# Ledger of designs, part 319: peptides against a protein of PDB entry 5HOI

Target 1, 351 residues: chain A of PDB entry 5HOI
Amino acid sequence: FRYMPFSPAGTPFGFTDRRYLTMNEVGYVSTVKNSEQYSITVSFFDVGRFREYHFEDLFGYDLCFLNEKGTLFGQSKTGQIQYRPHDSIHSNWTKIIPLQAGERITSVAATPVRVIVGTSLGYFRSFNQFGVPFAVEKTSPIVALTAQNYRVFSVHYSQFHGLSYSLSELGTSSKRYYKRECPLPMSLPNINSDMKKDANLDYYNFNPMGIKSLFFSSYGDPCIFGSDNTLLLLSKWRSPEESKWLPILDSNMEIWKMSGGKETTDIHVWPLALAYDTLNCILVKGKHIWPEFPLPLPSEMEIRMPVFVKSKLLEENKAILNKKNEIGADTEAEEGEEDKEIQIPVSMAAE

## One batch from the design tools (peptide; made by RFdiffusion4, then SolubleMPNN)

Design b1_p29_1_s2
Fold by OpenDDE base, seed 2:
Structure b1_p29_1_s2 (fold): chain B 351 residues (1-351), chain A 29 residues (1-29)
Amino acid sequence: as target 1 above (351 residues)
Amino acid sequence: DAEAAARLAAEEARRRQERRRAFAERVNA
């Protein structure tokens, strides 16, 4: 296993000169390789609220976090971080994070009030929005971070214990834990099954944990979207004993429903954010599971608990078809049983 | 008709608010 730099919804270069460093509900950050330098562009979905900007990157930033007030950049190997406010009134700042030999910055997060840096050795570093340090804590190795206001959702990896998570609040004087290194019930990528497609190998090398994104919902609940394309939401996190992960969306099931029950291998959900009862996402068409250039418009997908199993729906539809055939409906239906559009119950159709 | 469009937008906004409430109840249950 190799610790790789993680950014929410970041994409690999693949065979191209360009990738997305990060994307969410605010916008998307792209980088283009120009010989020995990079050109970074910060783009926004709300073009009325924000102005797109670009700059030359001589450092090769491989970490990014976008919020409504600014963009945090990081270089995983050198330990350089840069915060760039979207508003020109506030100054950019740069800082070097001290790294030990072989240590990497694995993830960065920024809110309007906090900057967080996590490392492969489990150093959790907190700053204010001006880069003033608060504390350094030693945790299990950090593989992913996200933050909203004062709250931080961190994902940790141990070779012995697998994935764990923490949920903390970074006050002015102290860090409070709501959850501290609790087991994360997320499936890791299965190398033997998922790697049969060359396109999945490039993504696995870029993101070995298969965490496509993590974010806070509009209600402030931690969300994670793994390689299984299931959106997990942490419910009741304020009550330590009552806290549970809810599989609030199986995106593979929703794509299957949207396709009329056809197995589609060319449509992929790329998560951006959870706004109330809808997943904001990019619907990716093609061989790659990640969005390419130009970025498609965001789509909304309604959240539904996976109450229905594909196998059960297929059995019920086969039973309905067999009953129709027994009732002696007209002979013109000899065209292959495989192409019949599966009637999805109206209650399951995305309205 | 601008009034019909405003009624449709208000009804859609109400349906969105009801779905948001029902979601919050399911997540907090």
Scores: peptide ipSAE 0.018, ipTM 0.422, DockQ to the pose 0.057
Fold by OpenDDE base, seed 3:
Structure b1_p29_1_s2 (fold): chain B 351 residues (1-351), chain A 29 residues (1-29)
Amino acid sequence: as target 1 above (351 residues)
Amino acid sequence: DAEAAARLAAEEARRRQERRRAFAERVNA
């Protein structure tokens, strides 16, 4: 197993000279290879609120986190991080994170008030927005980070225990845990099933945990979107004993419904953010499960508990079709080739 | 036309607020 640099909704280069370093509800950060350097562009969905900017990257930043105030960049091998405010009034700052031999920065996160760095050895480093350090903590190896305001959602990996998560608040004087290295009930990529398509191999080499993204909801709940394309939300996290993961969206089921029950192998959900009751996402059409260039416009997908089983819906629709054929044998009504859209029963849309 | 569009926009805004409330109640319950 190799610890790879993780950024929320980041994409691999594949066979191209370009990739997305990160994307979320604010915008998307792209990097393009140009001989010995990279050109980074920070783009925004709200073009009225933010101005797109670019710069030359001589360091080869492979980590990124975008927020409403700035962009954090990191280089996983050298330990260099850079924070770039979107507003030109505030100065950029650069820092080198001390790394041990073989240690990598695995994830970075930034809020308007905190910067967080996680490593493959489990060093959790916290800073303010100006790069002033608060603390260094030793945890289990960190594979992913996200943050909102003072809260940090961290994902950890152990070879013996699999995935765990922590939820913490970074005060001025102390770190408070709401959850500390608790089991994360997320499915890991199944190498044997998912590798049947060469296009997926490149993604799992880039992101071996299959975590497409993690974010906080608009209500401040930790969310994670894994390789199974299920959105998990951590409910009741303020009550450690009552805290549970809710599978609030099966995106493969929703794509299957939107396609009229046709098995589509060329449409993929790429998660951006959860805003209230809607997943902001990119609908990717093509061979790759990740968005290419140009980036499609974001789509909204309503969150729903996966109560429906495809097999049951197919059996019910076959039973309805058989009943229609038994009744329709006596009326020569013109068989227009109406595309057999699988009608989802209205009774199941009301639960 | 403009008054009908304003009523539709106000009703959509109300429906969005009701959905947001019902979701917050389900996540916090």
Scores: peptide ipSAE 0.017, ipTM 0.409, DockQ to the pose 0.054
Fold by OpenDDE base, seed 1:
Structure b1_p29_1_s2 (fold): chain B 351 residues (1-351), chain A 29 residues (1-29)
Amino acid sequence: as target 1 above (351 residues)
Amino acid sequence: DAEAAARLAAEEARRRQERRRAFAERVNA
């Protein structure tokens, strides 16, 4: 295992000179290799509210977090971070995070009021939006961060204990924990099953945890989207004893339903954000599980608990088809390749 | 026509808000 720089919905270069550093509901940040330099572009979905901008990156930023007020960049090896407000009224600032030998920045997050840096040694560094430090805390090794307002959702990894998470609030005077290094019930990528396609190997080399993204919902609930393509939401996090992870969307099942029950191997969900009852996502078509260039328009997918088992639906539909064939066996009806659209029960469309 | 479209849009907006609330209640329940 190697600690890799994580950014929400970031993509690998693959065989190309370009990748997305991050993307969410606000927009997407791309970087293009240009010899020894990089050109970074910050693009927005709401072109009426924000103007696209670009700059030359001499440092090779491999970490990024986009919010409505600015973009945070980081370089995992050097410890350099840069905050770039979208508004020209506010100045850019750069800071070097002190790193120990072999330490890496693994994730960065930014809100309009906080900047957070997490490292492979578990250093959690907090700043205000102007780069003024609040505190340094040592936690379990941080592999991913997201933040909304004053709240931080952190994912931790131990070789002995697997994945854990914390949910904290960074007030003016102190850090409050709602959850502190609690077990995260997310499946890690299975190299033997998931790597059967060479195209996936490049992604898992880029992101060994398979965390495609993590964000806060519009209601302020922590969300995570793993390699299993299931959206997990942390319910009841204000009540520590009642808090649970809810699998609120199986995106593979939703794609299967949308495809009329056909097995699709070329359509992938790439998560951006959860807005109310809809997952904002990119529907990726192709060999790679991540979006390429140009970025497709975002799609909305309604969240649904995966109460239905695909195997049972296939068995029920086979049983219905077999009963129809037993009743129809006396007519020499030609073997037309009737595109057997699996009738998805209307009950699955109405919940 | 325009008034009927405005009523439909307002009803759809209300139904969206009710679904959003019911979801928030279900996630917090």
Scores: peptide ipSAE 0.020, ipTM 0.420, DockQ to the pose 0.057
Fold by OpenDDE base, seed 5:
Structure b1_p29_1_s2 (fold): chain B 351 residues (1-351), chain A 29 residues (1-29)
Amino acid sequence: as target 1 above (351 residues)
Amino acid sequence: DAEAAARLAAEEARRRQERRRAFAERVNA
């Protein structure tokens, strides 16, 4: 196992010279390899509120986090981090995170008030938005970070314990834990079943945990989207004994419903954010499970508990078709019947 | 009130079905 740099919804280069460093509801950050340097572009979905900008990257930033106030960059091997405000009022700042031999920055996060750095040795480093350090804590190895305001959602990996998570609040004087290194009930990528396609192997080498993204919902609940394409939400996290992960969307089930019950192997959900009751996402068409260039416009999927089994829906639709054929035996068989879209019952569209 | 809420829910269900159809058309194209 090798610790890889993780950024929310980041994409691999694959066979191309370009990739997304990160993307969310605010926008997307791309990097293009130009000989010995990289060109980074920070783009926004709200073009009326923000102006796209670019710069030359001589360091090869492989970590990124975008928020409404700025972009945090990191270099996993050198320990360099850079914060770039979107406005010209605040200055850019750069610093080096001290790394031990073989240590890597594995994830970075930034809010308007905090900067967080996590490492492969489990060093959790906190800063203010100006890069002033607060504390260094030793945890289990960090593989992913996200943050909203003062809250941090961290994912940890141990070869002995698998995946765990923490939820913490970074006040002015102290760190408070709501959850500390609790088991994360997320499935790891199954190398043997899903990786028969070379494209999935490239993604696994880029992201061995299969965490496509993690974010906070608009209500401030931790969310994670794994390789199984299920959106998990941490419910009741303020009550440690009542806290549970809810599978609030099976995106493969939603794609199957949206396709009229056809098996689509070339449509993929790429998660951006959860706003109220809708997953903001990119619908990817093609061989790769990640978006290519240009980035498609974001789409919305309504969140729903995966209560329905595909087999039952297919049996019910066959039973409805058989009843229609028993009633309709007197009307001429027009040849166009092969493409009968499975009408999803309006009741299943209302729930 | 209950009939207006049922009408709104039916209209939202219709809009969801139209979005699903328009997606299926784009996927099959």
Scores: peptide ipSAE 0.019, ipTM 0.496, DockQ to the pose 0.448

Design b1_p29_1_s3
Fold by OpenDDE base, seed 3:
Structure b1_p29_1_s3 (fold): chain B 351 residues (1-351), chain A 29 residues (1-29)
Amino acid sequence: as target 1 above (351 residues)
Amino acid sequence: DEEELEELLEELEKRREERRKRLAERINA
């Protein structure tokens, strides 16, 4: 097994000089190899809110995380990281993460308030958005990271126990765990069955864990999309004993239904984000399971939410519609995020 | 309140059907 650099929805080069370093609901980061240099472009889906920018990369960044305020870059072997705000008001900063012999940065994440670095030796390093360090913790080897606000979802790998996950909150003074190195019920890529297509071998060499992406939902629930093309959501994570992974979308089954039951071996879902009841994704058509250039327009795929998430969606869509009807009158009312702890009733049996 | 909830449910189902239709068109193209 080799620890490979992981970025959410990142793609391999394959036989090309180009790849996506990362993509999500905000946009996509591409890199083009030009001789011994790389040209990086940061592109956005909302072209009215953000301006595309590019720069020359002399370091060969192989890790990336995009958020609404900036882009974090990392070099897995050298330990160099760079944060680039999207605005011109805040300065770029660069830092070298100290690595031991054979240690690699395996994943990076950034929110508007936190920067996180995970390594192949299980070093979890936290910083503020200005690169000021908070803490260094040693965990099991980290293979993937994502973050939203102060929350961090980390995936760990052990040769003896397989995949595990942690869910933590990075306050100002301390790290709180909601989940700490709990078993992750995700299927690993099956080398023997899937390797019959050369494209699957290239992807496996790029991403041996088969984690296409991980993100937080719009509700702040950890989500993971594996090699089986199933979207898993961590439900009830605030209650450690009640917490469970829910298979909320089989994307292969959904494509099969939407095709009218045709064999759709050349259509793949590439996950970006979960917004309410829809998976934002790229529909990939062709030989590769990952998007090529140019990037197709995002698509929305409906998930089968548990009825509880459906009721919360109705309340939030009502609030969004009411706000849109009120914003027809000139008053920008401040978004007070009331953290309403909705207690989930026990009685929701499976249909 | 109940009438506004029914209108909201109808608009949500309409948007769902439009998303399903667009997704099916993209899959079958």
Scores: peptide ipSAE 0.355, ipTM 0.820, DockQ to the pose 0.495
Fold by OpenDDE base, seed 4:
Structure b1_p29_1_s3 (fold): chain B 351 residues (1-351), chain A 29 residues (1-29)
Amino acid sequence: as target 1 above (351 residues)
Amino acid sequence: DEEELEELLEELEKRREERRKRLAERINA
């Protein structure tokens, strides 16, 4: 098995000189080969909020993570990482992660407050947004990372145990685990069935785990989208014994329904983010299961939320509507999500 | 409270139907 660099919704080069390093709800990062160099472009979906920027990459960054405040880049073999704020107010910083012989950075994640580096040997390295190190922890080999605020969702791989996941919070003084190396009920790519198409072999060589993306929902729930095109959401993760993965969307089934029951082997969902009750995604049409250039406009796909998540949505939408009625349209209140433990009313579990 | 909840539910359902319609149009285009 070969550990490959993973970035959320990253695409292979295929037969082209260009690929997406990462994409999410904020935007997309592309890289173009130019002889021995690369040109990286950071593009945004909200062109009014952010300005597209580009730079020359002499290092060949193969890892990327985009957030609302900046972009983290990494080079899997050399251990170089670079953080680039979107705003020119903050300086870029570069660091070399010390790697052992044969070790690779397998994934990187960044929030406005944390930078995380995961490796093929299971080194989990945490930093602040300025590249000041907090800790180094040894875990099972890390294959994917995402983060939101202080929370980190990590996917691990063992040759003996397959895929596992952890959910942790990176406080100022300590790391808390909500979940630690628990089994991840995600199917690995089926080499025998899927490899009949050359394009699937290229994608498998790029991403052997078949994890198209992983992210946190707008509610802070870990989400993963595998090779089976099913969106899994980790529910009740605050209660370790009650925590379960919910298949909240079969995207193949949804495409099939929306097509009127036609066989749609050339239409694919490429996941970006989960916002409330909708998967933000790229609808890919064509030979490849990943988006090509130019990037199609995002689409919204409705998910099948559990009743409990619907009640939470209704309460939050009511609160948003009430605030929009009290405060004129222009104040984006950065309401810090207070960790309100939503008490589940016992009555709604029986229907 | 109940009337405001019904209006909110209707608006959410309308938005869902508009999203489903737009998605179906893009799938079938």
Scores: peptide ipSAE 0.362, ipTM 0.824, DockQ to the pose 0.468
Fold by OpenDDE base, seed 2:
Structure b1_p29_1_s3 (fold): chain B 351 residues (1-351), chain A 29 residues (1-29)
Amino acid sequence: as target 1 above (351 residues)
Amino acid sequence: DEEELEELLEELEKRREERRKRLAERINA
């Protein structure tokens, strides 16, 4: 086993000179190999809100995280990181993360208020958005990170214990754990069954954990999309004893239904984000399980929300629609993220 | 109002059905 650099929804080069470093609901970051250099492009889905930009990469960035305020880049071997705000108000900054012999940066995450770096030796490094360090913590080896606001979802790997996860909040003075290195009920890729096709072996070599993406939902719930193409959501994480992973979407079963029960071995879901009751994703057609170039337009796939989440979603969609109808007048109503815990009731009765 | 809730529910279900239709069209294209 080797620790590989992970970025949310990142793609391999395959047989091409180009790949996606990351993609989510905000946009997509691509890199093209030009001799010994790379050209990076940061593209956005909302072209009215953001302007596409590019730059020459002399470091060979293999880690990326995109948010609404900027892009974080990382080089797994050298420890170089760069944060680039999308606006010109804040300057770009660079930093070298000190790495031990054989240590690699395995994942990076950035929010408008935090930068996080995880390593193959389990060093968890936190910074503010200006690259000022808060703390260094030693954890189990980190294989993936995502973050929203002050919250961090981390995935860890042990050769003896398999996958675990942590959920933490990075306040101004201290790190709080909601979950600390708890078992993650995700299946690892099976080399013997799935690797019969060369394209699957190439993807396994790029991402041996099979984690296609990690994100927070629009409600702040940790989400993971594995090699089994199942979307898992962490419910009731504020109550450590009651917290559980919910399989809220089998994307293979959904494609099968939507195709009219045909074997669709050439259609794949590539996850971007979970917005309310819909998985934003790329529908990939062809031999590769990942999107190629040009990037297809995003699709929306409905999740199986438990009945009680539908009622809260209806209340919140009312509040959003009422706010949008009231915001026909000029007041930027502060998106007060009412941190209302969506208690998902246990009775997903299998209808 | 209950009526305003029903209209909102109908509009949400209509938007869901339109999303499902667009998804099915993209899968079957």
Scores: peptide ipSAE 0.352, ipTM 0.816, DockQ to the pose 0.504
Fold by OpenDDE base, seed 1:
Structure b1_p29_1_s3 (fold): chain B 351 residues (1-351), chain A 29 residues (1-29)
Amino acid sequence: as target 1 above (351 residues)
Amino acid sequence: DEEELEELLEELEKRREERRKRLAERINA
């Protein structure tokens, strides 16, 4: 086993000079090899809101995280990180993460308020958006990170325990855990079954955990998309005893149905984000399970929402209706984030 | 109101059907 740099929905080079460093609902970051240098392009799906930009990368960034405010880059071996705001108002900053002998940065994440660095030795490093450090914590080896606002979803790997996950909040004064190194019920890539195609070996060498992406849903629920092409959502994470992973989409089964039951071994889902009841994804056609160049337009795939997420949608749609009705009345009702624990009605768990 | 909720549910279902149709067209293209 070898720790590899992970970025959400990142692609390998394969036999090409280019790859995606990361992609999500905001956009996609590509890198092109140019002799000993790289050219990085940050592209956006909302071309009206954001302007595409590029720069020369002399460091060979192999880690990336894109958000609505900026892009975090990392170099897994040197420990260099760079944050680049999308706006020209805020300055770029660069920092070197101190690494021990053989240590690698395995994942990076950034929100508008936090920067997170995870390593192969399990060092969890937190910073503000300006690269000011908060803390260094020792955890199990980190293999993947994502973050939304102050919340961090981390995936860990142990040779003895396999995959685990943590869910934490990075306040100003302290880190709070909602989940700490709990078992992650995700299937690892099966080398013997999947490696019948050379393209699968290349992907396995790039990403031995088979985590295609991880993100927070629009509702702030941790999501992970593994090599089995199943989207898992962590439900009830506020209630430690009730928290469970829900298989909310089998993307292979969904492609099979949508094709009219044809064998679709050349069609693959590449996950970007979960917005409400739809997986935003790239529909990949061809030999590789990952998108090539040019990037196809995103597709929306409906999830099999557990009844819980339907109740959440109904409450938010009621809140949207109420906000639409209240926008007729000039009262700035404070956004009390009432963290209403939506209780699953027991009756509909049987379908 | 209950009518506004029904209209919203109908609009949501219409959007879901349109998404499913677009996805099917892309899969079968």
Scores: peptide ipSAE 0.358, ipTM 0.823, DockQ to the pose 0.499

